# Peptides against a protein of PDB entry 4Z63, part 162

Target 1, 334 residues: chain A of PDB entry 4Z63
Amino acid sequence: LCLGMNDLTGNIPEDLFHLKRLNLLGIQENRLSGSLSREIRNLSSLVRLDVSWNLFSGEIPDVFDELPQLKFFLGQTNGFIGGIPKSLANSPSLNLLNLRNNSLSGRLMLNCTAMIALNSLDLGTNRFNGRLPENLPDCKRLKNVNLARNTFHGQVPESFKNFESLSYFSLSNSSLANISSALGILQHCKNLTTLVLTLNFHGEALPDDSSLHFEKLKVLVVANCRLTGSMPRWLSSSNELQLLDLSWNRLTGAIPSWIGDFKALFYLDLSNNSFTGEIPKSLTKLESLTSRNISVNEPSPDFPFFMKRNESARALQYNQIFGFPPTIELGHNN

## One batch from the design tools (peptide; made by RFdiffusion4, then SolubleMPNN)

Design b2_p19_4_s4 (from b2_p19_4, 8 letters changed)
Fold by OpenDDE base, seed 3:
Structure b2_p19_4_s4 (fold): chain B 334 residues (1-334), chain A 19 residues (1-19)
Amino acid sequence: as target 1 above (334 residues)
Amino acid sequence: SSILSELENPPTNLMFRSE
């Protein structure tokens, strides 16, 4: 049953929860309000639940033990409060959990040993506090993780050295500290292609450690951290780099010539830094800027990127990184 | 309910945002 993209108001009719054969419930993009009914437990055949973009409030009901076929739960952009229900945090069937842009709070706890099917987790823009959950690497299929815009504190856990499934990771605006430790840990994530660390590490030095290596790194976004230092030499070994945003830092020195050696680099933002010297002539040789037909059949993150052309502009959503226009932004350097 | 505009304007041209 798909009732998304309407002006539906009020509560879900109770009779809807009698549909024991329902595999898909989509009621997204409405004005549905109140608590999400516990009677959702009666939908025992449910594979997909989409309640996103509504006015739901209260706690998410602890009924996911009665939903043994549930693979997809989308609840983004609601008013949900409390934690992740115990039954949801232990769901062996769940592939995707999206609860972004809610008011969920407390310590983030998932039983990753039980969540054997979890591949995508979006908990961005919530009120989760404390430390990052050290057991996330126990989610052996977890590829996509957005934990951005939470009230996490401290450092990336050492256990994330074992996060072999991790491909797309965002921790932007989560009050993280110690960028050197974070990069030193995350370099062990052999499948990591996308790393977003914007609005963390305030005023730290960007490490220039030649021992750091990100073999599969395609997207690095570390903007607005007030980072000091220079363009890091270790980044030159990330031959697959496609997007680099280091804007709104305090980076100094020259832009190195090796920045033009990235064959796939089509988006570069180094704006609002303190870079000096000449623009490397190698930037004019970027194959990605000259060749129209980069058929990049590359796996996109499940989570879109948003580009703001300016502070006052609406963010443009891009479901694929390759949807970005080829860009070189070097403005506002000294 | 404050639909806190998810667009807190981080001064960055790029942000990771899910649908």
Scores: peptide ipSAE 0.029, ipTM 0.639, DockQ to the pose 0.144; fails the geometry check
Fold by OpenDDE base, seed 4:
Structure b2_p19_4_s4 (fold): chain B 334 residues (1-334), chain A 19 residues (1-19)
Amino acid sequence: as target 1 above (334 residues)
Amino acid sequence: SSILSELENPPTNLMFRSE
């Protein structure tokens, strides 16, 4: 049953929960309000539940043990409070959990040893606090992780060295500290293609350790951290780099010539730094900016990116990294 | 222009087609 993209108000009719053969419930993009009914438990055949973009409030009901076929739960952009229900945090069937832009709080706890099918987790823009869950690497299929805009004080856990499934990771604006430790850990994530760390590590030094290596890194976003240092030499070994944003830092020195050796680099933002010297002539030779036809059909992260054209502009949301226009931004340097 | 993951404005009504 798909009733998305309407102006439906109130609660879900109770009679809807008698649909025991229902595989898909989509009621997204409405004005549905109140608590999400516990009677969802009666939908024992449910594979996909989409309640996103509503006015739901209260706690998410702890009924996911009665939903043994549930693969997709989308609840983004609601007023949900409390934690992740225990049955949801232990779901062996769940592939995708999206609860972005809610009011979920407390410590984030997932039983990753039980969540054997979880491949995508979006919990961005919530009120989770404490430390990052050390056991996230136990989610052996977890590829996409968005935890941005939570209050995860401290450092990236050492256990994330073992996060072999991790491909897309956002921790933007999560009160993280120690960028050197974070990069030193995350370099061990051999499948990591997208790393977003914007609005963390305030005033730290960007490490220039030549031992750092990100083999499959395509997207690096570490903007607005007030980072000191220079363009990191270790980044030159990330031959698959497509997008680099280091804007709104305090980076100094020259832009190195190797920045033009990235065959796939189509988006570069080094704006609002303290870079000096000449613009490398190698930037004018970036094949990706000259050749229109690189249809890179690469999997994008499930979490959105936002682009601001200027400080006063409304942020534009992009669901795919490839939706960004080819860009070189070097403005507001010395 | 900075690429901001999840940052400032409420996500515009760009439909998250979760494939």
Scores: peptide ipSAE 0.024, ipTM 0.649, DockQ to the pose 0.069; fails the geometry check
Fold by OpenDDE base, seed 1:
Structure b2_p19_4_s4 (fold): chain B 334 residues (1-334), chain A 19 residues (1-19)
Amino acid sequence: as target 1 above (334 residues)
Amino acid sequence: SSILSELENPPTNLMFRSE
């Protein structure tokens, strides 16, 4: 049953939950309100539940043990409160959980040893607090992780050295500390292609440790951290780099010539720093900017990016990394 | 509860969804 993208209002009729053979319920992009009924438990054949972009409130019901076929739960952009229900945090069937842009709170706890099918987790823009879950690497299929805009105090857990499944990771605006430790840990994530760390590490030094290596890194975003230091030499070994944003920091020194050696680099933002010297002539040789056919059907994160054209503009949504226009931003440097 | 802005505050030029 697909009723998404309408102007439906009020509560879901309870009789809808008697549809025991229903595999897909999509009621997204409506004005549905009230609590999500516990009677969703009666949908024992449910594979996909999409309640996203509504006005739902209250706690998410703890009935996911009665939904043994549920692979996709989409609840983003609602008013949900409380924690992740225990049955949801233990779901062996769940492949994708999206609860971004809610009011979920408390400590984030997932039973990753039970969540054997979890591939994508989006919990961005919530009120989770405490530390990052040390057991996230036990979610052996977890590839896409958005935890941005939560209040995860402290450091990236040492256990994330073992996060082999991790490919796309956002921790932006999560009150993280110790960028040197974070990068020193995350470099061990052999499948990590996208790393977003914006609005963390306030006023720390960006490490220039030549022992750091991100072999498969395609996207690095570490904007608005007030980071000190220079362009990090270790980044020059990330030969697959496609997108770099280090804007709104306090980085100094010259922009190094090796920045133009990245064959796939099509988006570079170094704006709002304290870089000095000349613009590297190697930037004029970026193959990605000279070739019109960036036809790279590369896998993107499951979550879109946003780009702001200016501070006052609304961010534009990009569902794929290659949706970004080829860009070199070097403005507001000295 | 109010839906949170998907815009980062303070804003950056590039962000993930939910920033």
Scores: peptide ipSAE 0.026, ipTM 0.656, DockQ to the pose 0.161; fails the geometry check
Fold by OpenDDE base, seed 2:
Structure b2_p19_4_s4 (fold): chain B 334 residues (1-334), chain A 19 residues (1-19)
Amino acid sequence: as target 1 above (334 residues)
Amino acid sequence: SSILSELENPPTNLMFRSE
C-alpha cells in the first residue's frame, strides 16, 4: 500500500492494521500525526515501512519482534522521542534504519550481535548523548553510518579499528575530540571511502603523521574545525581521492604540488584557511577537471549531501557525490 | 510536534543533510 506524497491528515485508520499480508506500507510525505500505533505489530508480513516526512510524535512502539520480515524502516523527519525500542535494536531482519531528523534521546544502544543484517544506519539530527557505542563494529554488515548532529562527547572508540564493514561515515557536528586518535583509529577501516568530520575537534592540530594511511579514501570532509597545521603528507597516499574539503580551518603553509596528482579529484575546497605561496601548477592538470568522461558509477551514501556555494546561499541537495560540479575553491577570508 | 530543522548553516560548503 503506497499512500505517500499526499495531504493525508490525522491518524492511520485502525482497519489498515488488519492487512496481515501487507509487504509494503508507504505513507510518507503526508501530515499524519499522533503516535505510531502499536497495532503495526499486526502487519506480520511487512518488509518495508515508510512513515517518513510526517508529524508523528511520541515513542516508537516496541513491536519489532512481531515484524520478522521487516528489512526497511524509514521514519526520518518526524517528532519521535525516547530511545530506539529494544525490539528494533535487536532486529535480525532489519537492513536499513533511517530515523534522521527526530527528537530521539538518551544513550545510543544497539545489539549489533543480533542485528546481523543491518547495512545502513541513519540517526543524524537527533538528541542522542553520551559516547559513541563501542559495539557498533559488531554490526558485521554495517556499511553506511550517519550519526551527525548528535552530542557524542569524547573520542572515537578504539574498537572502531575493527570496523571492517564501514564504508561511509559521518560524525559531523557531534562534539568529538582528539582528531589524532580518531584518524589513527579510522585508518584501520579498510573499506572506508567517505569520512565526514566537520564541526568537531575545535582548535586541534591536524596530524601530519606519515604513518597514517587511508587506502580507499575517496571523500574527506573536515571543515570548520579551526584546525591548525599544514596540508597533511599522509593524505598524498590516498590515490583514490575525489573530494577534499578542509575549508574554514586555520591551516598554514603552502598548498603542496602532490594535490594535483589525484587523478579522480574533482572537488577541492581549501577556502577560508591561511595558506601561502603559489597555486600549484599541477592543479591545472587534474584529469577530472579537463575530461568530462568520468562516468564514476560509484556507490554513494544512502544519505544526501548538501552544498552551499556561499554563506547566504540555500544548500543544494545532491544524492550522489558525483552530482557536485567540478570545483576548486581556494578563496581566503581576508 | 515540531520537525527539527534539517539544516544548520555551518560555514562549510559541503555537508550531509543531517549536518
Scores: peptide ipSAE 0.025, ipTM 0.649, DockQ to the pose 0.163

Design b2_p19_5_s1 (from b2_p19_5, 6 letters changed)
Fold by OpenDDE base, seed 5:
Structure b2_p19_5_s1 (fold): chain B 334 residues (1-334), chain A 19 residues (1-19)
Amino acid sequence: as target 1 above (334 residues)
Amino acid sequence: SSSWIDTDEEPVSDEEKLA
């Protein structure tokens, strides 16, 4: 049943929960309000539940033990409060959980040992607090993780050295500290292609440790951290780099010539730093900017990107990395 | 640039959900 993108108001009729053979319920992008009914438990054949972009409030009902076929739960952009229900945090069937842009709170706890199918987790823009869950690497299929805009004080857990499934990771604006430790840990994530660390590590030094290596890194965004230091030499070994944003930092020194050796680099923002010297001539020879054939078919993160501005205008949303125009931004360097 | 890339989604107001 797909009723998304309408002007539906009120709550879900209780009689809808008598549809025991229902595999897909999509009621996204409506004006539905109130609590999400516990009677969802009666939808025992449910594979996909999309309640996103509504006015739902209250706690998410603890009924996911009665939904053994549920693979996709999309609840983003609601008013849900409380924690992740225990039955949801233990779901062996769940592949994708998207609860971004809610009011969920408390310590983030997932039973990753039970969540054997979880491949995508989006909990961005919530009120989770405490530390990052050390057991996330136990989610052996977890590839996509957005934890942006939560209050995860402290450092990236040492256990994330074992996060072999991790490919796309956002920790933007999560009150993280110790960028040197974070990079030193995350370099062990052999499948990591996208790393977003924007609005963390305020005023720290970007490490220039040549022992750091991100073999498969395609997207690195570490904007608006007030980071000191220079262009890190370790980044020169990330030969697959496609997008680099280090804007709105306090980086100094020259832009190195090796920045033009990245054959796939189509987006470079080094603006609003303190870089000096000449623009490397190698940037004028970037193959990605001279050839029309950017492979648009590459896997991207499930979480959206935003082009944030210092102005009061809402950020532009980009669902795909290749939605960004080919860009070289070197402005506002002093 | 006056912009940066982020994944921090700003909370959507109820007014914006109703638009």
Scores: peptide ipSAE 0.543, ipTM 0.920, DockQ to the pose 0.781
Fold by OpenDDE base, seed 2:
Structure b2_p19_5_s1 (fold): chain B 334 residues (1-334), chain A 19 residues (1-19)
Amino acid sequence: as target 1 above (334 residues)
Amino acid sequence: SSSWIDTDEEPVSDEEKLA
């Protein structure tokens, strides 16, 4: 049953929960309000539940043990409060959980040993606090993780060295500290292609440790951290780099010539730094900017990107990395 | 540029959900 993108108001009719053979319920992008009914437990054949972009409030009901076939739960852009229900945090069937842009709070706790099918987790823009959960690497299929705009004080857990499934990771604006430790840990994530660390590590030094290596890194965003140091030499070994944003830092020294050796680099923002010297001639030879053959069909993160500005203008949303125009930004604030 | 890339989604107001 697909009723998304209408002007439906009020609550879900109780009789809808009698549809025991219902595999898909999509009621997204409506004006539905109140609590999400516990009677969703009666939808025992449910594979996909989409309640996103509504006015739902209250706690998410703890009924997911009665939904043994549920693979997709989309609840983004609601007013949900409380924690992740215990039955949801233990769901063995769940592939994708999207609860971004809610008011969920407390410590983030997932039983990753039970969540054997979880591949995508989006909890961005919530009120989670405490530390990053050390057991996230136990979610052996977890590929996409957005935890942006939460309050995870402290460091990236040492256990994330074992996060082999991790491909897309966002921790933007999460009150993280110790960038040297974070990069030293995350370099062990052999499948990591996208890393967003914007608005963390305020005023720290960007490490220039040549022992750091990110083999499959395609997207690195570490903007607006006030980071000191220079262009990190370890980044030169990330041969698949497509997008680099280090803007709004306090980086110094020369832009190195190896920045033009990245064959797939189509987006470079080094603006609002204190770089000096000449623009490397190698940047004029970037193959990705001369050849229009950017493969748009590459796997991307499930979470959106935003082009933010210091001005009151609303951020532009980009659902795909290749939605960004080919860009070289080298404007310096000295 | 006066901009940066972020994944920090601003909360959507109820007014914006209803528009």
Scores: peptide ipSAE 0.554, ipTM 0.920, DockQ to the pose 0.787
Fold by OpenDDE base, seed 4:
Order: structure tokens, then sequence, then C-alpha cells
Structure b2_p19_5_s1 (fold): chain B 334 residues (1-334), chain A 19 residues (1-19)
């Protein structure tokens, strides 16, 4: 049943929960309000639940043990409070959980040993606090993780060295500290292609350790951290780099010539730093900007990106990395 | 540029959801 993109108000009619053969319930993009009914438990054949973009409030009901076929739960952009219910945090069927842009709070706890099918997790823009859950690498299929705009004080856990499934990771604006430790850990994520660390590590030094290596890194965004240091030499070995944003830092020195050796680099923002010297001539030879139609069909993160122009304006949303225009931005340097 | 890339989504107000 798909009732999305309407002006439906109130709560879900109770009789809808008698649909025991229902595989898909989509009621997204409405004005539905109140608590999400516990009677969802009666939808025992449910594979996909989409309640996103509504006015739902209260706690998410702890009924997911009665939904053994549920693969997709989309609840983004609601007013949900509390934690992730225990049955949801233990769901063996769940492939995708999207609860971004809610008011969920407390410590983030997932039973990753039970969540054997989880491949995408979006909990961005919530009120989770404490530390990053050390057991996330136990989610052996977890590929896409957005935890942006939460309050995960401290460092990236050492256990994330074992996060072999991780491909797309966002921790933007999560009160993280110790960028050297974070990069030193995350380099062990052999499948990591997208890393977003914007609005963390305030005033730290960007490490220039030549031992750092991100083999499959395509997207690196570490903007607005006030980072000191220079362009990191270790990044030159990330031959698949497509997008680099290091803007709004305090990086110094020259822009190195190897920045033009990235055959797939189509977006470069080094603006609002303290870079000096000449613009490398190698930038004029970037193949992606001269001759390559970059295939738009490459796998992308499930979480959206935002182009923030100023603090007061609504950011422009980009659902895919290739939605960004080919860009070289070097403005506002010394 | 006066812009940067982020994944930090600003909370959508109820008024913006209703618009």
Amino acid sequence: as target 1 above (334 residues)
Amino acid sequence: SSSWIDTDEEPVSDEEKLA
C-alpha cells in the first residue's frame, strides 16, 4: 500500500493493521501525527515500512520481533524520541534502517551480532550521545553508515580497524577528537570509498604521515575543522580520488603538483585555507575535467550531501556525489 | 567559495514539513 506524497493527516487507521499479507507500507511525505502505533506488529508479512517525512512523535514501538520479514525501515524526518527499540536493534532481517532527522537520544546501541543483514544505517541528525558504539564492526554487512550531527564525544573506536564492510562513512559534526587516531584507524577499512569528517577535530593538525594509506578512497570531505598543517602526502596514493573538500581549514604551504595526477578527480575545494605559492599546472590536465564522462552509475552513499553556502541559508541537497558540478575552488587563500 | 560540503543535515521544522 503506497499512500506517500499526499496531505494525509491524523494517525494510521487501526483497520490498516489487519492487512496481514501486506509486504509494503509507504505513507511517507504526509502530515501524519501522533505515535506510531504498536499495532504495526500485526503486519507480520511486512518487508518495507516507510513512514518518513511525517509528524510522527513519541517512541518507536518495540514490536520488530513480530516483523520477521522486515528489510527496510524508513522513518527519517519525523519527531521520534527515545532510543532505538530493542527488537529493532536486534532485527536479523533488517537490511536498511533510516531514522535520520529525528530526536532520538541516549546511547546508540545496536546488537550487531544479531543484525546479520544490516547493510545501511542512517542515524544522522539525532540527539545520540556518549561514544561511538565499539561493536559496529560486528555488523558484518554494514556498508553505509551515517552518524552525522550527533554528539559522539571522544575518538573513533580502535575496533573500527576491523570494519571491513564499511564503504561509506559520515561522522560530520559529531564532536569527534583526534583526527590522527581517526585516520590511523579508518585506513584499515579496506572497502572505504567515502569518508566525511566535516565539523570535527577543531583546530587539530591534519596528519602528514606517509604511512597512512586509503587504497579505495574516492570521496574525502574534511571541511570546516580549522585544521592546521599542509596538504597530506599520504593522500597522493589514493589513485581513485573523485572528490576532495578540505575547505574552511587553516592548511598552509603549497598545493602539491600530484593533485593533478588524480584521473577521476572532478571536484576539488581547497578554498578558505592559507595555501601559498602557484597553482599547479597539473590541475589544467585533470582528465575528468577535460575528456572523461564520469559514469554516473557508480555506487554512491545512501545518505545525502549538502552544499552549505552560509549558516543562515538552507543547504542544497545532493543525493549523489555526481550531482556536484565539476569544480575547482581555490578561493580565499593567501 | 563561501560554501563547503557537509552531511550535517539541519533539522527540518514542522512548518517546513507542512509546506
Scores: peptide ipSAE 0.560, ipTM 0.920, DockQ to the pose 0.804
Fold by OpenDDE base, seed 3:
Structure b2_p19_5_s1 (fold): chain B 334 residues (1-334), chain A 19 residues (1-19)
Amino acid sequence: as target 1 above (334 residues)
Amino acid sequence: SSSWIDTDEEPVSDEEKLA
């Protein structure tokens, strides 16, 4: 049953919860309000639940033990409060959980040992606090993780050295500290292709450790951190780099010539730094900008990107990395 | 440009949801 993209108001009719053979319920993009009914437990055949873009409030009901076929739960852009229900945090069937842009709070707790099918987790823009959950690497299929805009504190857990499934990771604006430790840990994530660390590590030094290596890194965004240091030499080994944003930092020194050796680099933002010297001539030889169509069909993160201009302006949303125009931005350097 | 890439989504207000 798909009733999305309407002006539906009020509550879900109780009789809808008698549809025991229903595999898909989509009621997204409406004006539905109140609590999400516990009677969703009666939808025992449910595979996909989309309640996103509504006015739902209260706690998410703890009924997911009665939904053994549920693979997709989309609840983004609501007013949900509380934590992740215990039954949801233990769901063996769940592949995708999207609860971004809610008011969920407390410590983030997932039973990753039970969540054997979880491959995508989006909890961005919530009110989770405490530390990053150390057991996330126990979610052996977890590929996509957005935890942006939560009040995590401290460092990336050492356990993330074992996060072999991790491919797309966003921690933007999550009050993280110690970028050297974070990069030193995350380099062990052999499948990591996208890393977003914007608005963290405030005023720290970007490590220039030649022992750091991100073999599969395609997207690196570490903007608006006020980072000091220079262009990191370790990045030159990331031969698959497609997008680099280090804008709004305090990086100094020359832009190195190896920046033009990235065959797939189509987006480069080094603006609003303190780089000096000449623009490398190698940038004029970027193959992606001269001769190659970027493959639009490459896997992308499930979480959106935003082009932010200022704190008050509505950011332009990009659902795919290749939605960004080919860009070289070197403005506002010294 | 005065822009940067982010994944920090601004909360959507109830007014914006109703518009």
Scores: peptide ipSAE 0.552, ipTM 0.920, DockQ to the pose 0.809

